# Peptides against a protein of PDB entry 5EFW, part 68

Target 1, 141 residues: chain A of PDB entry 5EFW
Amino acid sequence: TTLERIEKNFVITDPRLPDNPIIFASDSFLQLTEYSREEILGRNARFLQGPETDRATVRKIRDAIDNQTEVTVQLINYTKSGKKFWNLFHLQPMRDQKGDVQYFIGVQLDGTEHVRDAAEREGVMLIKKTAENIDEAAKEL

## One batch from the design tools (peptide; made by RFdiffusion4, then SolubleMPNN)

Design b1_p19_1_s1 (from b1_p19_1, 9 letters changed)
Fold by OpenDDE base, seed 4:
Structure b1_p19_1_s1 (fold): chain B 141 residues (1-141), chain A 19 residues (1-19)
Amino acid sequence: as target 1 above (141 residues)
Amino acid sequence: DKSFLESKKLAEEKVKEKL
């Protein structure tokens, strides 16, 4: 499918289900996080957080979900094996024909290093563009 | 998108199991 052909790290979540669980994950996301699809579907993405994850940054994500807005942040996440990585993360709502939020799209940069300045700006542009591609593909489902 | 639908349904079932 068009959605499956997007070879980037991303998930789709459903805010209409309890705790906004992941309802779709790309293969790349599974590889990045070291989880199987079975392990993560139906779960809130907070399982990626750990001891060194900045709580203020997490609150920004939470606020974006609650307010149904987009957000872009960088935060420490953890793989299943406990490996830390810097996640340049973009989240945005996917709206239906009526303008109501149907899903959220979460995109993670491929790299595991903290990025700054021009590299960060480039990464942000990339993950935002990816989110738009996912939005378009998902609307064709 | 059949794969998406299958994924979504599986997620929904998992959510139901938690309730």
Scores: peptide ipSAE 0.679, ipTM 0.935, DockQ to the pose 0.859
Fold by OpenDDE base, seed 2:
Structure b1_p19_1_s1 (fold): chain B 141 residues (1-141), chain A 19 residues (1-19)
Amino acid sequence: as target 1 above (141 residues)
Amino acid sequence: DKSFLESKKLAEEKVKEKL
């Protein structure tokens, strides 16, 4: 499918299921996080968080989900082996034709370094564009 | 790797197993 051909780090979650679990993960995301698809499907993405993950940033993500809005943040995430990485993360709702939220799209920048200034702006534009591509691809399913 | 629908179905099954 067009969705499967998007070679970026992303997940799709289903807010209509308990705890807004991941229902799809790209191969790149699995590689980045060191999890298998079976390990993460049906789970809330909070398993990526750890000791140094900024709680205020996490709250921004939670608020965006609750309010059904988009958000872009940068936060510490952890791989399965416990490696820290900086995640420039964009989340946005995927709405149906009626305007109701059907899914959420989460996109992670493929870098592991904290990005600043122009690099951050470029990364934000990239992950937002990726999210739009995912939205379009998913709507064609 | 997995189709969206297959992935979604698997996720739903896993969620059900946890409930």
Scores: peptide ipSAE 0.679, ipTM 0.933, DockQ to the pose 0.674
Fold by OpenDDE base, seed 5:
Structure b1_p19_1_s1 (fold): chain B 141 residues (1-141), chain A 19 residues (1-19)
Amino acid sequence: as target 1 above (141 residues)
Amino acid sequence: DKSFLESKKLAEEKVKEKL
């Protein structure tokens, strides 16, 4: 499918289900996080958070979801094995023809290190573009 | 997108199991 052909780290969540669970995860995302698809689907993405994940940054994500807006942040996430990585993360709502939020798209940068300056700007542009591609692909579902 | 639909259904089933 068109969605499956997007070879990036991303998830799609459903805010109309309890606790906004992941309803789709890319193969790359599973590889990055070391989880199986069965372990991921139906769960809120907060399982990626851990002791050193900045709570203020998490609140920004929560606020974006509550306000149905997009947000781009960089935060520490953890793989299943407990390995820390820096996640340049972009979240945006997917809206239907009426403008109502149908899903959220979450995109994670491929890199595992904290990025700054030009590298961060480039990464932000990339993950935002990826999110738009996912949005377009998902509209064909 | 059949894969997406299957994924979504599986997720929904898992959510129901938690309730």
Scores: peptide ipSAE 0.682, ipTM 0.936, DockQ to the pose 0.892
Fold by OpenDDE base, seed 1:
Structure b1_p19_1_s1 (fold): chain B 141 residues (1-141), chain A 19 residues (1-19)
Amino acid sequence: as target 1 above (141 residues)
Amino acid sequence: DKSFLESKKLAEEKVKEKL
C-alpha cells in the first residue's frame, strides 16, 4: 500500500479512542523500538518514556494533542530492552474533509546524541516532510 | 489501504479488551 511504502519511523494514533492509542506503526518503528506490532497496537505511545525522559517536554506533546496542534521536540526514549535514544519527534493532526481531526501522525528520528543547530534543522525538515507524505497517503485510504 | 484498515481494526479490538 501507499502507506506501507513510507520507509520511515512513524505511528498513526486515534484521538477518538480512549487514551489516543497507536492504530498503525511502520516496520521501521518496530525495529527501532524493539517491539512487535501486537505489543504496541492499541496502546498510548508513552511506553517509550522512562526515567530520563523530560516531563516538561512530554507535557508539550500532551498540550499539542489537547489543542489539536503540531509540535516538534527532542526527548529521551527507551527501547523494549531499555536502550536509551534521543528522539527528534514531530506530531501533527490529520484532518478530514470537514476539517475535523481524524488522527495524529507521529514521526521519529532516532539518534545517539541530542541534535543541535544545522543538524537539528535538517532533521526537523525531514520528519515534517515525512509527516506530510503520510498525511497525503492516508487521505487516499 | 487494507493493511491500515486491518491494523486499525486490531487496535480497536485491543482497546476494547482492555476496558
Scores: peptide ipSAE 0.683, ipTM 0.937, DockQ to the pose 0.854

Design b1_p19_1_s2 (from b1_p19_1, 8 letters changed)
Fold by OpenDDE base, seed 2:
Structure b1_p19_1_s2 (fold): chain B 141 residues (1-141), chain A 19 residues (1-19)
Amino acid sequence: as target 1 above (141 residues)
Amino acid sequence: DESFLESKKLAEKKVEEKL
């Protein structure tokens, strides 16, 4: 499918289920985070957070979900083995034809280092474009 | 997209198991 062919780190979550769980994860995301598909499906993505994850940044994500808006942040995440990585993360709602939020799309930059300045701007553009591609692909489902 | 639907169904099942 078009969705499966998107070779980027991303998840799709369902806000209509309890705790907005992950309902789809790309292969790249699984590789990045070191989790199996079975381990993460049905779970809220907060399992990626850890001791050094900025709580204020997490709150921005939560607020975006609650307000059904998009957000782009960079935060520390942790793999299953406990390795830290910088996640340039973009989240946006996927809306149906009526304008209601159906899902959320979360895209993670494939890098593991903190990006700054032009590199960050480039990364933001990339993950936003990826999110749009996912949105378009998902609408064809 | 069968893979997406399958994934979604599995996720829903897991959510239900936790409730």
Scores: peptide ipSAE 0.696, ipTM 0.947, DockQ to the pose 0.863
Fold by OpenDDE base, seed 4:
Parts: structure tokens; C-alpha cells; sequence
Structure b1_p19_1_s2 (fold): chain B 141 residues (1-141), chain A 19 residues (1-19)
């Protein structure tokens, strides 16, 4: 499918289900996080957080979900094996024909390093563009 | 998109199991 052909790290979540669980994950996301599809579907993405994850940054994500807005942040996440990585993360709502939020799209930049300045700006542009591609593809489902 | 549908249905099932 068009959605499956997007070879980037991303998930789709359903805010209409309890705790906004992941309902779709790309293969790359599974590889990045070291989880199987079975392990993550139906779960809130907070399982990626750990001891060094900045709680203020997490609150920004939570606020964006609650307010049904987009957000871009960089935070420490953890793989299944406990490996830390810097996640340049973009989240945005996917709206239906009526304008109501149907899903959220979460995109994670490739790589594990903290990015700054021009590299960060480039990464942000990339993950935002990816999110738009996912949104467009998802509307064709 | 059957793959998406299957994924979504599985997720929903797992959510229901938690309730």
C-alpha cells in the first residue's frame, strides 16, 4: 500500500481509543525501537520513555495531544534493550473530512544522536514532510 | 488498505483485552 511504502520511522495512533494507542507502526520504527509489532500495537507510545527522558518535553507532547495540535520536540527514548537514543519527534493530527481529529501521526528522525542548528532544522523539515506524506497516504486508505 | 485495517483491528483487540 501507499502507507506501507513510506520507509520512515512512524506510528499512527488513535485518540478515540483509550489512552491513544498505537494502531500502526512502520517496519523502520520497529527496527529502531527493537519491538515487534505485536508488542506495541494497542499501547501508548510512552513505553519509549525512561529515566533520562525530559518530563517537560513529554508534557509538550501530552499538551499537543490534548489540544489536538502539532508539536516537534527532541527527547531521549529507549529501545527494548534499554539503549538510549535521541528522538527528533514530530506529531500532528490527522483530520477527517469533517475536520475532526481521526488519528495522530508520529514521526521519528533516523539516527540516535542529538541534532543541533542546521542539522536540526533539516531534520525537522524532513520529519514534517514525512508526516504530510503519511497524512496524504492515510487519506487514501 | 488491508494491512492498515489488520493492524488497527489487532490494536483494538489488544485495547479491549486491557479493559
Amino acid sequence: as target 1 above (141 residues)
Amino acid sequence: DESFLESKKLAEKKVEEKL
Scores: peptide ipSAE 0.685, ipTM 0.945, DockQ to the pose 0.857
Fold by OpenDDE base, seed 1:
Structure b1_p19_1_s2 (fold): chain B 141 residues (1-141), chain A 19 residues (1-19)
Amino acid sequence: as target 1 above (141 residues)
Amino acid sequence: DESFLESKKLAEKKVEEKL
């Protein structure tokens, strides 16, 4: 499918279901996080958070969802085995033809270190472009 | 996109099972 051809780390969530669960995850996302598709479908993505995840950053994500806006942040996430990674994360709403929020798109760029300056700008451009590609692909569903 | 729809259906089922 068009969506399956996007070889990036991403999930699609459904805010109309309880606790905005993941309803789709890319193969790359599963490889990155070390979870199976069965383990993550129907769950809120907060299972990636851990002891060193900044709570203020998490609140920014929650606020964006509540306000139905986009947000881009960097936060520490954890794989299933407990391995830490820096996640340059972009989230944006996917709207239907009526303009109502149907889903959220979450795109992850993993790294061993916090990304700054030009590298951060480049990463942000990449994950935002990916989100737009996902949005376009989803409109054909 | 049948793969997406199937994924969504499975997620919805899992959500329902947890409630």
Scores: peptide ipSAE 0.693, ipTM 0.947, DockQ to the pose 0.853
Fold by OpenDDE base, seed 5:
Structure b1_p19_1_s2 (fold): chain B 141 residues (1-141), chain A 19 residues (1-19)
Amino acid sequence: as target 1 above (141 residues)
Amino acid sequence: DESFLESKKLAEKKVEEKL
């Protein structure tokens, strides 16, 4: 599929299903996280979290879901093998013609290191732009 | 997008299995 082969780390989740599960993941996301597509579909993305994941940052993500808003954060995530990485993460709702939320788009920066200053700003711009591109592509679905 | 539809259906099935 065209969507799954977009060379960015992203997932699409469905807030209308119990616990806002992942319903789609890019190939890059699977490579980054070391999970198979079968392992993650139907699951909430919290499986990426672990002991050093900041709970306050996670709450920001949860609040964005509950409030149907976008959020950009940087947090510790873990691969299937338990490797830690810094995830510059952007989440935004995908809305229908009436403005109602259909899905959420989650984009993860390609890098695995903590970014600051200009690098962080650049990363934020990139993942936000990526989310918009995915939104446009997904509207064709 | 057929792959998206398949992915979504699989996800829904997995969710149902958890209930």
Scores: peptide ipSAE 0.688, ipTM 0.945, DockQ to the pose 0.792

Design b1_p19_1_s3 (from b1_p19_1, 11 letters changed)
Fold by OpenDDE base, seed 4:
Parts: structure tokens; sequence; C-alpha cells
Structure b1_p19_1_s3 (fold): chain B 141 residues (1-141), chain A 19 residues (1-19)
């Protein structure tokens, strides 16, 4: 479909299902993480975390989910083969017409490098814009 | 979107099987 072929790394999760599982993933996300779609769907995205993933940063993500708010962080994630990469990650709720949260959209920067300063700000703007675009696209589903 | 629906249904089925 059009959504899955968007050339950005993103997933959609459903907080109304047990453990907020991934219900949709882009092709790019699968390529980055080295997982198949079947391996990812129905799972909480925490499988990307590993030994060097900062737990305080993970807690920020958890808090955003629990509070139904957006968050932008940078954390170490791991591919299926165990390769580390820096994930500049933005998460935001997808709300219905009544304002109730239906899903979360998670977007990660195309690069795998640790970014700072102007590069980080640019990346944040990009992934936030991407999330908004996906949100709008999802409304057309 | 059929692909989204299919993806969602697959995810839901996996969740239900896990429970």
Amino acid sequence: as target 1 above (141 residues)
Amino acid sequence: DESFLESYELAREKVEKKL
C-alpha cells in the first residue's frame, strides 16, 4: 500500500491492545532493523532495545505512552543481527475526531549516527514533519 | 487501506494467540 511504502522509518502501534504492539511497519523500518514484517507485528517495540540502551531514555518513551503525549529522544537500538545504531526517535499519538488516542506513530531518522546540535535539530524537525505526514495519510485510510 | 487492515489483523491475531 501507499502507507507501507513511504520511504521513512516508522511504525504504528495500538495502545488499546495489550502491551501497545506494533500493528504496522514501513518497508524502510524493516530494512533498518533487519526484521520481517511477521516478526514485528503484534510485538512491543522494546525488542529493539539492548544492553547499551539508556534506561532513563526508555522511561521517557514509556511515560509518553502512558500519558498519551509526544516525545523525541535519541537512544541506542539493535538490529536483529545485534548491530547497534543511534535512533533519533519521535513518537506522537494519533487521535480520532473526538480527540481520543487511537494509535501511536513512531518515526526514526534515516541515519544511524549519533547526531548533535544543528544536525540533531534538523533531524528532529524532519522526523516530526514525517510523523505529521503519516498522521494525515492515516486519516485517509 | 487493505494493507493496513491486513497488517492490523495479523498483529491482533498474534496478540490474541499470545494471551
Scores: peptide ipSAE 0.640, ipTM 0.933, DockQ to the pose 0.768
Fold by OpenDDE base, seed 3:
Structure b1_p19_1_s3 (fold): chain B 141 residues (1-141), chain A 19 residues (1-19)
Amino acid sequence: as target 1 above (141 residues)
Amino acid sequence: DESFLESYELAREKVEKKL
């Protein structure tokens, strides 16, 4: 499928379902997080958070969902095995033809280290562009 | 896409079972 051809770390969530669960996950995302597809589908993405995940950053994500806006943050996430990684994360709503929010698109940078300055700016541009590509592909489903 | 639909259906089923 067009969506499956996007070789990036991403998920699609459905805010119209209880607790905004993941309804699609890319193969790369599964590899990054060490979970199977069945383990992830139907769950809120917060299972990636752990003890060292900054709660203020998490609140920014929650606020963006509540306000139906996009956000870009960098936070510590954990794999299934408990391995920490820095996640440069971009979230944006996917809207239907009427302008109503249908899904959210979440994109994670491939790197596992904290990025700063020019590297961060470059990463942000990349994941935002990826989100746009996912949005286009998802609308064709 | 069938793959997306399959994923979506599985997710829905899991959510419904939790309710």
Scores: peptide ipSAE 0.659, ipTM 0.936, DockQ to the pose 0.880
Fold by OpenDDE base, seed 5:
Structure b1_p19_1_s3 (fold): chain B 141 residues (1-141), chain A 19 residues (1-19)
Amino acid sequence: as target 1 above (141 residues)
Amino acid sequence: DESFLESYELAREKVEKKL
């Protein structure tokens, strides 16, 4: 399908359902996080958080969802096996033709290491571009 | 997008069961 051929780490969530659950996940995302599709669909993405996940950063994500805005952060996430990784994460609303939010797109950088400076800037550009590509693909839904 | 629809429906069903 149009969405499945996007070979990047991403999820789509539905803020119109209780607790903004994941309604779609790319194969790459499943590989990154070590979860099956069945395990994550219908769940809020907070299951990726753990002891060393910065709560202030998490609040930024929550605020962006509540305010229906985009946000880009880097935070510690955990795989199913408990492995820590640095997630350069971008989230943005997917809006319909009227401008109303239908979904959120969450994109995770392919790498699992903490990035700084030029590498971080490059990563941010990449995940933002990816989100735009997903948004365009989702218009075909 | 058929795959999206299937995914969405599964997610929705799981959410509804938890309520």
Scores: peptide ipSAE 0.644, ipTM 0.934, DockQ to the pose 0.853
Fold by OpenDDE base, seed 1:
Structure b1_p19_1_s3 (fold): chain B 141 residues (1-141), chain A 19 residues (1-19)
Amino acid sequence: as target 1 above (141 residues)
Amino acid sequence: DESFLESYELAREKVEKKL
């Protein structure tokens, strides 16, 4: 499928279901996080958070969901085995023909360190472009 | 997209089981 051809780290969530669960995860995302698809589907993505995840950054994500807006942040996430990684994360709503939010698209760029300056700007452009590609692909479903 | 629909249905089923 068109979604399956996007070889990036991403999930699609459904805010219309209880607790905005993940309803689709890319193969790359599963590899990154070390979870199986069965372990992830139906869960809120907060399972990636841990002790060193900045709570203020998490609140920014929550606010974006509540306000149905996009957001780009960088935060500490954890794999299933407990490995920490910096996640340059972009979230944006996917809207139907009426303009109502149907899903959220989450794109992750992983790294061993916090990215800054030009590297961060480049990463942001990449994950935003990826999100747009996912949005277009999903509309063809 | 059959893969997306299958994924979505599995997710929905899991959510419903939690309720």
Scores: peptide ipSAE 0.660, ipTM 0.937, DockQ to the pose 0.854

Design b1_p19_1_s4 (from b1_p19_1, 9 letters changed)
Fold by OpenDDE base, seed 2:
Structure b1_p19_1_s4 (fold): chain B 141 residues (1-141), chain A 19 residues (1-19)
Amino acid sequence: as target 1 above (141 residues)
Amino acid sequence: SESFEESRRLAEEKVKERL
């Protein structure tokens, strides 16, 4: 469908299900991470973490989920084959018209290096804009 | 969308399988 074929790396998770599992993943996300859709649907996104993933950064993500807030971080993630990449990651809640959280939107920008300065600012703007676009598209469902 | 709903349903089924 249109949503799954958006050429951006993103997932939608459902905090109302056990362990906030991925309920939707873009084609680009599957290509990035080297997983099939069947392998990741119903799973928490923590399978992307590995030995060099900073636990303090992971805690920031967890806090954002718990507090129902947005967060932007950079962390080491791993593909299915074990390849490391820097993930500039943005997470934000998707709220209904009553203000209740329905889902979370996670957007990933992959890179070989930790991004800084202008490159970081550009990446942040991109993934935040992407998240807003996904939010709008998903609310039309 | 239909695909989103199908994706969600599949995810829910996978969750139930692990519980």
Scores: peptide ipSAE 0.718, ipTM 0.945, DockQ to the pose 0.736
Fold by OpenDDE base, seed 3:
Structure b1_p19_1_s4 (fold): chain B 141 residues (1-141), chain A 19 residues (1-19)
Amino acid sequence: as target 1 above (141 residues)
Amino acid sequence: SESFEESRRLAEEKVKERL
């Protein structure tokens, strides 16, 4: 479909289902993480975390979900084969016309190194804009 | 879209299976 073909790394999750599982993933996300769509649908995205993933950063993500707010963090994630990458990650709620949260949009920008300063700011602007575009596209489906 | 609806349905089915 049009949504899955968006050339950005993203997932959509459903907090109304047990454990906020992934209900949609872009082709790019599958390529990045080395998982099939069938392997990840219905699962919480925490399978990307591993030994070197900072737990305090993970807590920030959890807090954002619980509070139904957006968050942007940078954390180590792992592919299916165990390859580490730095993930500049943005999460934001997708709200319905009444303002109630229906889904969350997660956007990932991968890198070999932790990005800082101007590079980080640029990445943040990119993934936030991407999330906004996905939000609009998803609402039209 | 059809693919989105199918994706959601599949995810829901998988969730039910693990419960």
Scores: peptide ipSAE 0.718, ipTM 0.944, DockQ to the pose 0.793
Fold by OpenDDE base, seed 5:
Structure b1_p19_1_s4 (fold): chain B 141 residues (1-141), chain A 19 residues (1-19)
Amino acid sequence: as target 1 above (141 residues)
Amino acid sequence: SESFEESRRLAEEKVKERL
């Protein structure tokens, strides 16, 4: 299947463009967030944030991008219609053969509730594995 | 893939439009 049809919520962003915009989104991501592809391409993913999104958590994401590292956090996100959801979010750089960052992969695991303990650990393992799968698939493009 | 390439190009154009 094509990259966009991978049945996981994810985006690919380009840190080499102004404000690290989304350059690719899966169908599942669009369904989750209620945005069209045209609405989100070229935009920074911060449009998912809202009043109850923890600013300290957002700063962790920003720091990871600036430092070209991975990060895993859980934060409140909002759909286009304003519906809140807990997003177990993983972000990691996609590096070329020389080790240089080309893109970032962002993977979202949505939930109606904040997850803890075993459920959180399971979710983290899932989204990290998903990110690795996307990384491999993207490198074959 | 071609779809990825198209998506990337579209995103780049949208970025340029906002600058």
Scores: peptide ipSAE 0.709, ipTM 0.942, DockQ to the pose 0.735
Fold by OpenDDE base, seed 1:
Structure b1_p19_1_s4 (fold): chain B 141 residues (1-141), chain A 19 residues (1-19)
Amino acid sequence: as target 1 above (141 residues)
Amino acid sequence: SESFEESRRLAEEKVKERL
């Protein structure tokens, strides 16, 4: 199974390129967001944001990237056609053998509503585990 | 993998085109 065919919503970004663009996207991510691979490669993932996306939550993502740390948040995102969805989003750095950040892994769990309590905890565990699996898979390539 | 490297290359080219 190739990386893009992993049946989870995820992207890989490159903070060493201008504006931390998406350099890889899963098929599921494309289906979720309604974009083609050509439309999103080389772009910053902020195109998913819109009017109802909480700016404070976006700042948390920015801070995590700047500090090269992981973060888990839930925010409103938009598909290409303008459909809103709640994105339980996990971001973590992918490091090389020296411990330096090479990429970021972003995992998205979509929903029609904001998840709370046990459902949120379950979702967080899922997307974190997914990110770790992607990290391992990417390092084997 | 080949697909990952090609994807990365394509992304880099897209970035260059917009600069």
Scores: peptide ipSAE 0.668, ipTM 0.935, DockQ to the pose 0.719

Design b1_p19_2_s1 (from b1_p19_2, 7 letters changed)
Fold by OpenDDE base, seed 2:
Structure b1_p19_2_s1 (fold): chain B 141 residues (1-141), chain A 19 residues (1-19)
Amino acid sequence: as target 1 above (141 residues)
Amino acid sequence: DPKFEEDRALAEARVAERL
């Protein structure tokens, strides 16, 4: 399918379910985070957070969910084995034909390093474009 | 999208299991 062909790190969450759980995870995302589909699906993505995850950044994500807006941040996440990685993360709502939020799209940059300056801007453009591709693919769901 | 439907169904089942 079009969605499955998007070979990027991403999840789709359902804010209409309790605690906005992950309802889709790309294979790349599973590889990045070291989790299986069974371990992730149905869970809120907060399990990626850990001791060094900046709480203010997490609040920006939460605010975007609550306000049904997009946000782009960079934060420390943790794999299943406890490995830290920098996640350049973009989140945006997926809206239906009426403009109501149906899902959220979360995209993670492929790299695990903190990116800055031009590299960050390029990464942001990439993950935003990926999110748009996912949004377009979702029309075929 | 069959995989999406499968994943969504599994997610919903897991959510229901916890509630």
Scores: peptide ipSAE 0.755, ipTM 0.966, DockQ to the pose 0.893
Fold by OpenDDE base, seed 4:
Structure b1_p19_2_s1 (fold): chain B 141 residues (1-141), chain A 19 residues (1-19)
Amino acid sequence: as target 1 above (141 residues)
Amino acid sequence: DPKFEEDRALAEARVAERL
């Protein structure tokens, strides 16, 4: 499966570049967030944050990047037009043949509502599976 | 993956513009 064929909300970031910028964005992600490729490629994904974004949750994401680990959280994000949405977000590192982190994969659930209990567990399973599919596809890059 | 190469190239160009 090619990366381009994965019809989910996701980005790939490059921690080896200054400020861990987005280097790939799926069409679905662009539609969800209301941005164009030119507006977001080369930028850190923090532009999705806003006034009601929980800073402790953002710190969990930052820690996962710094520690080169995976994390799954829910946080308030904002579209270009300023619309709030709940982002069930999964991030995990993608490693090269030497075992070094090459990229990060960030997957966003399709829904915009805060999910709980069984719905949350189902969403987490879905975005984690999506991340694994992206990882496998990206190994062909 | 042509789309990935396109996106990565654009991203790298944008990063270079900021530096």
Scores: peptide ipSAE 0.756, ipTM 0.966, DockQ to the pose 0.818
Fold by OpenDDE base, seed 3:
Structure b1_p19_2_s1 (fold): chain B 141 residues (1-141), chain A 19 residues (1-19)
Amino acid sequence: as target 1 above (141 residues)
Amino acid sequence: DPKFEEDRALAEARVAERL
């Protein structure tokens, strides 16, 4: 499976470049966020945040990046047109054959509401499985 | 993957432009 064939909302970022920019965005991600490739490639994904984005949740994401760990959170994100959506977000490091972090994988599940209980558990399983599929596909790069 | 290579190249170019 190639990366471009994975029909899910995701990005790949490069922590070895200044400000951990997006270096790959799925077509679904572009559709979800209403941005073009030219608008988001080379930028940090924080442009999705806005006034109602919980800062404590953002800090959890930042800590995961700094510690090179995975994290799963829900946060308010904004499309280019300013539409709010609840993003069930999973982040995990992609490691090379030596074990060093090469990239981060970010997977987004969009929703109109903050998901709870069984719906949240289902969403978490889905985005984690997606991240693993991306990791496997990336081995071919 | 061609799309990945293209996206990465564009991203790297944009990063270089702002530095």
Scores: peptide ipSAE 0.756, ipTM 0.966, DockQ to the pose 0.817
Fold by OpenDDE base, seed 5:
Structure b1_p19_2_s1 (fold): chain B 141 residues (1-141), chain A 19 residues (1-19)
Amino acid sequence: as target 1 above (141 residues)
Amino acid sequence: DPKFEEDRALAEARVAERL
């Protein structure tokens, strides 16, 4: 399975480049966020944050990157037009054959609502499974 | 994966432009 055939909202970032920029974005992600490929490739994903984005949640993401671990959170993000949406977000490292972190995979659940309880658990399972699918597809790169 | 290669190349170019 190729990356472009995974019809989910996701990005791949490169922590080996300055400021961990987005190096791949799915078409669905572009549609969700209302950005073009040229507008976001090479940028850190923090441009999705805005006034109501919880800074403590952002710190959890930062800590996961620094520690090279996975994290799952919900946070307010903003589209290019300034529309707020709830992002159920999962991030995990993608490691090479030597076990070194090559990239990070970031997956965003479809939809704009804050999810709770069973819906949240289901969403988490979905985005984690998606991340694993991306990881498997990326092995073919 | 041609799309990945294209996206990565574009990203790297944009990063380089800012340095």
Scores: peptide ipSAE 0.752, ipTM 0.965, DockQ to the pose 0.816

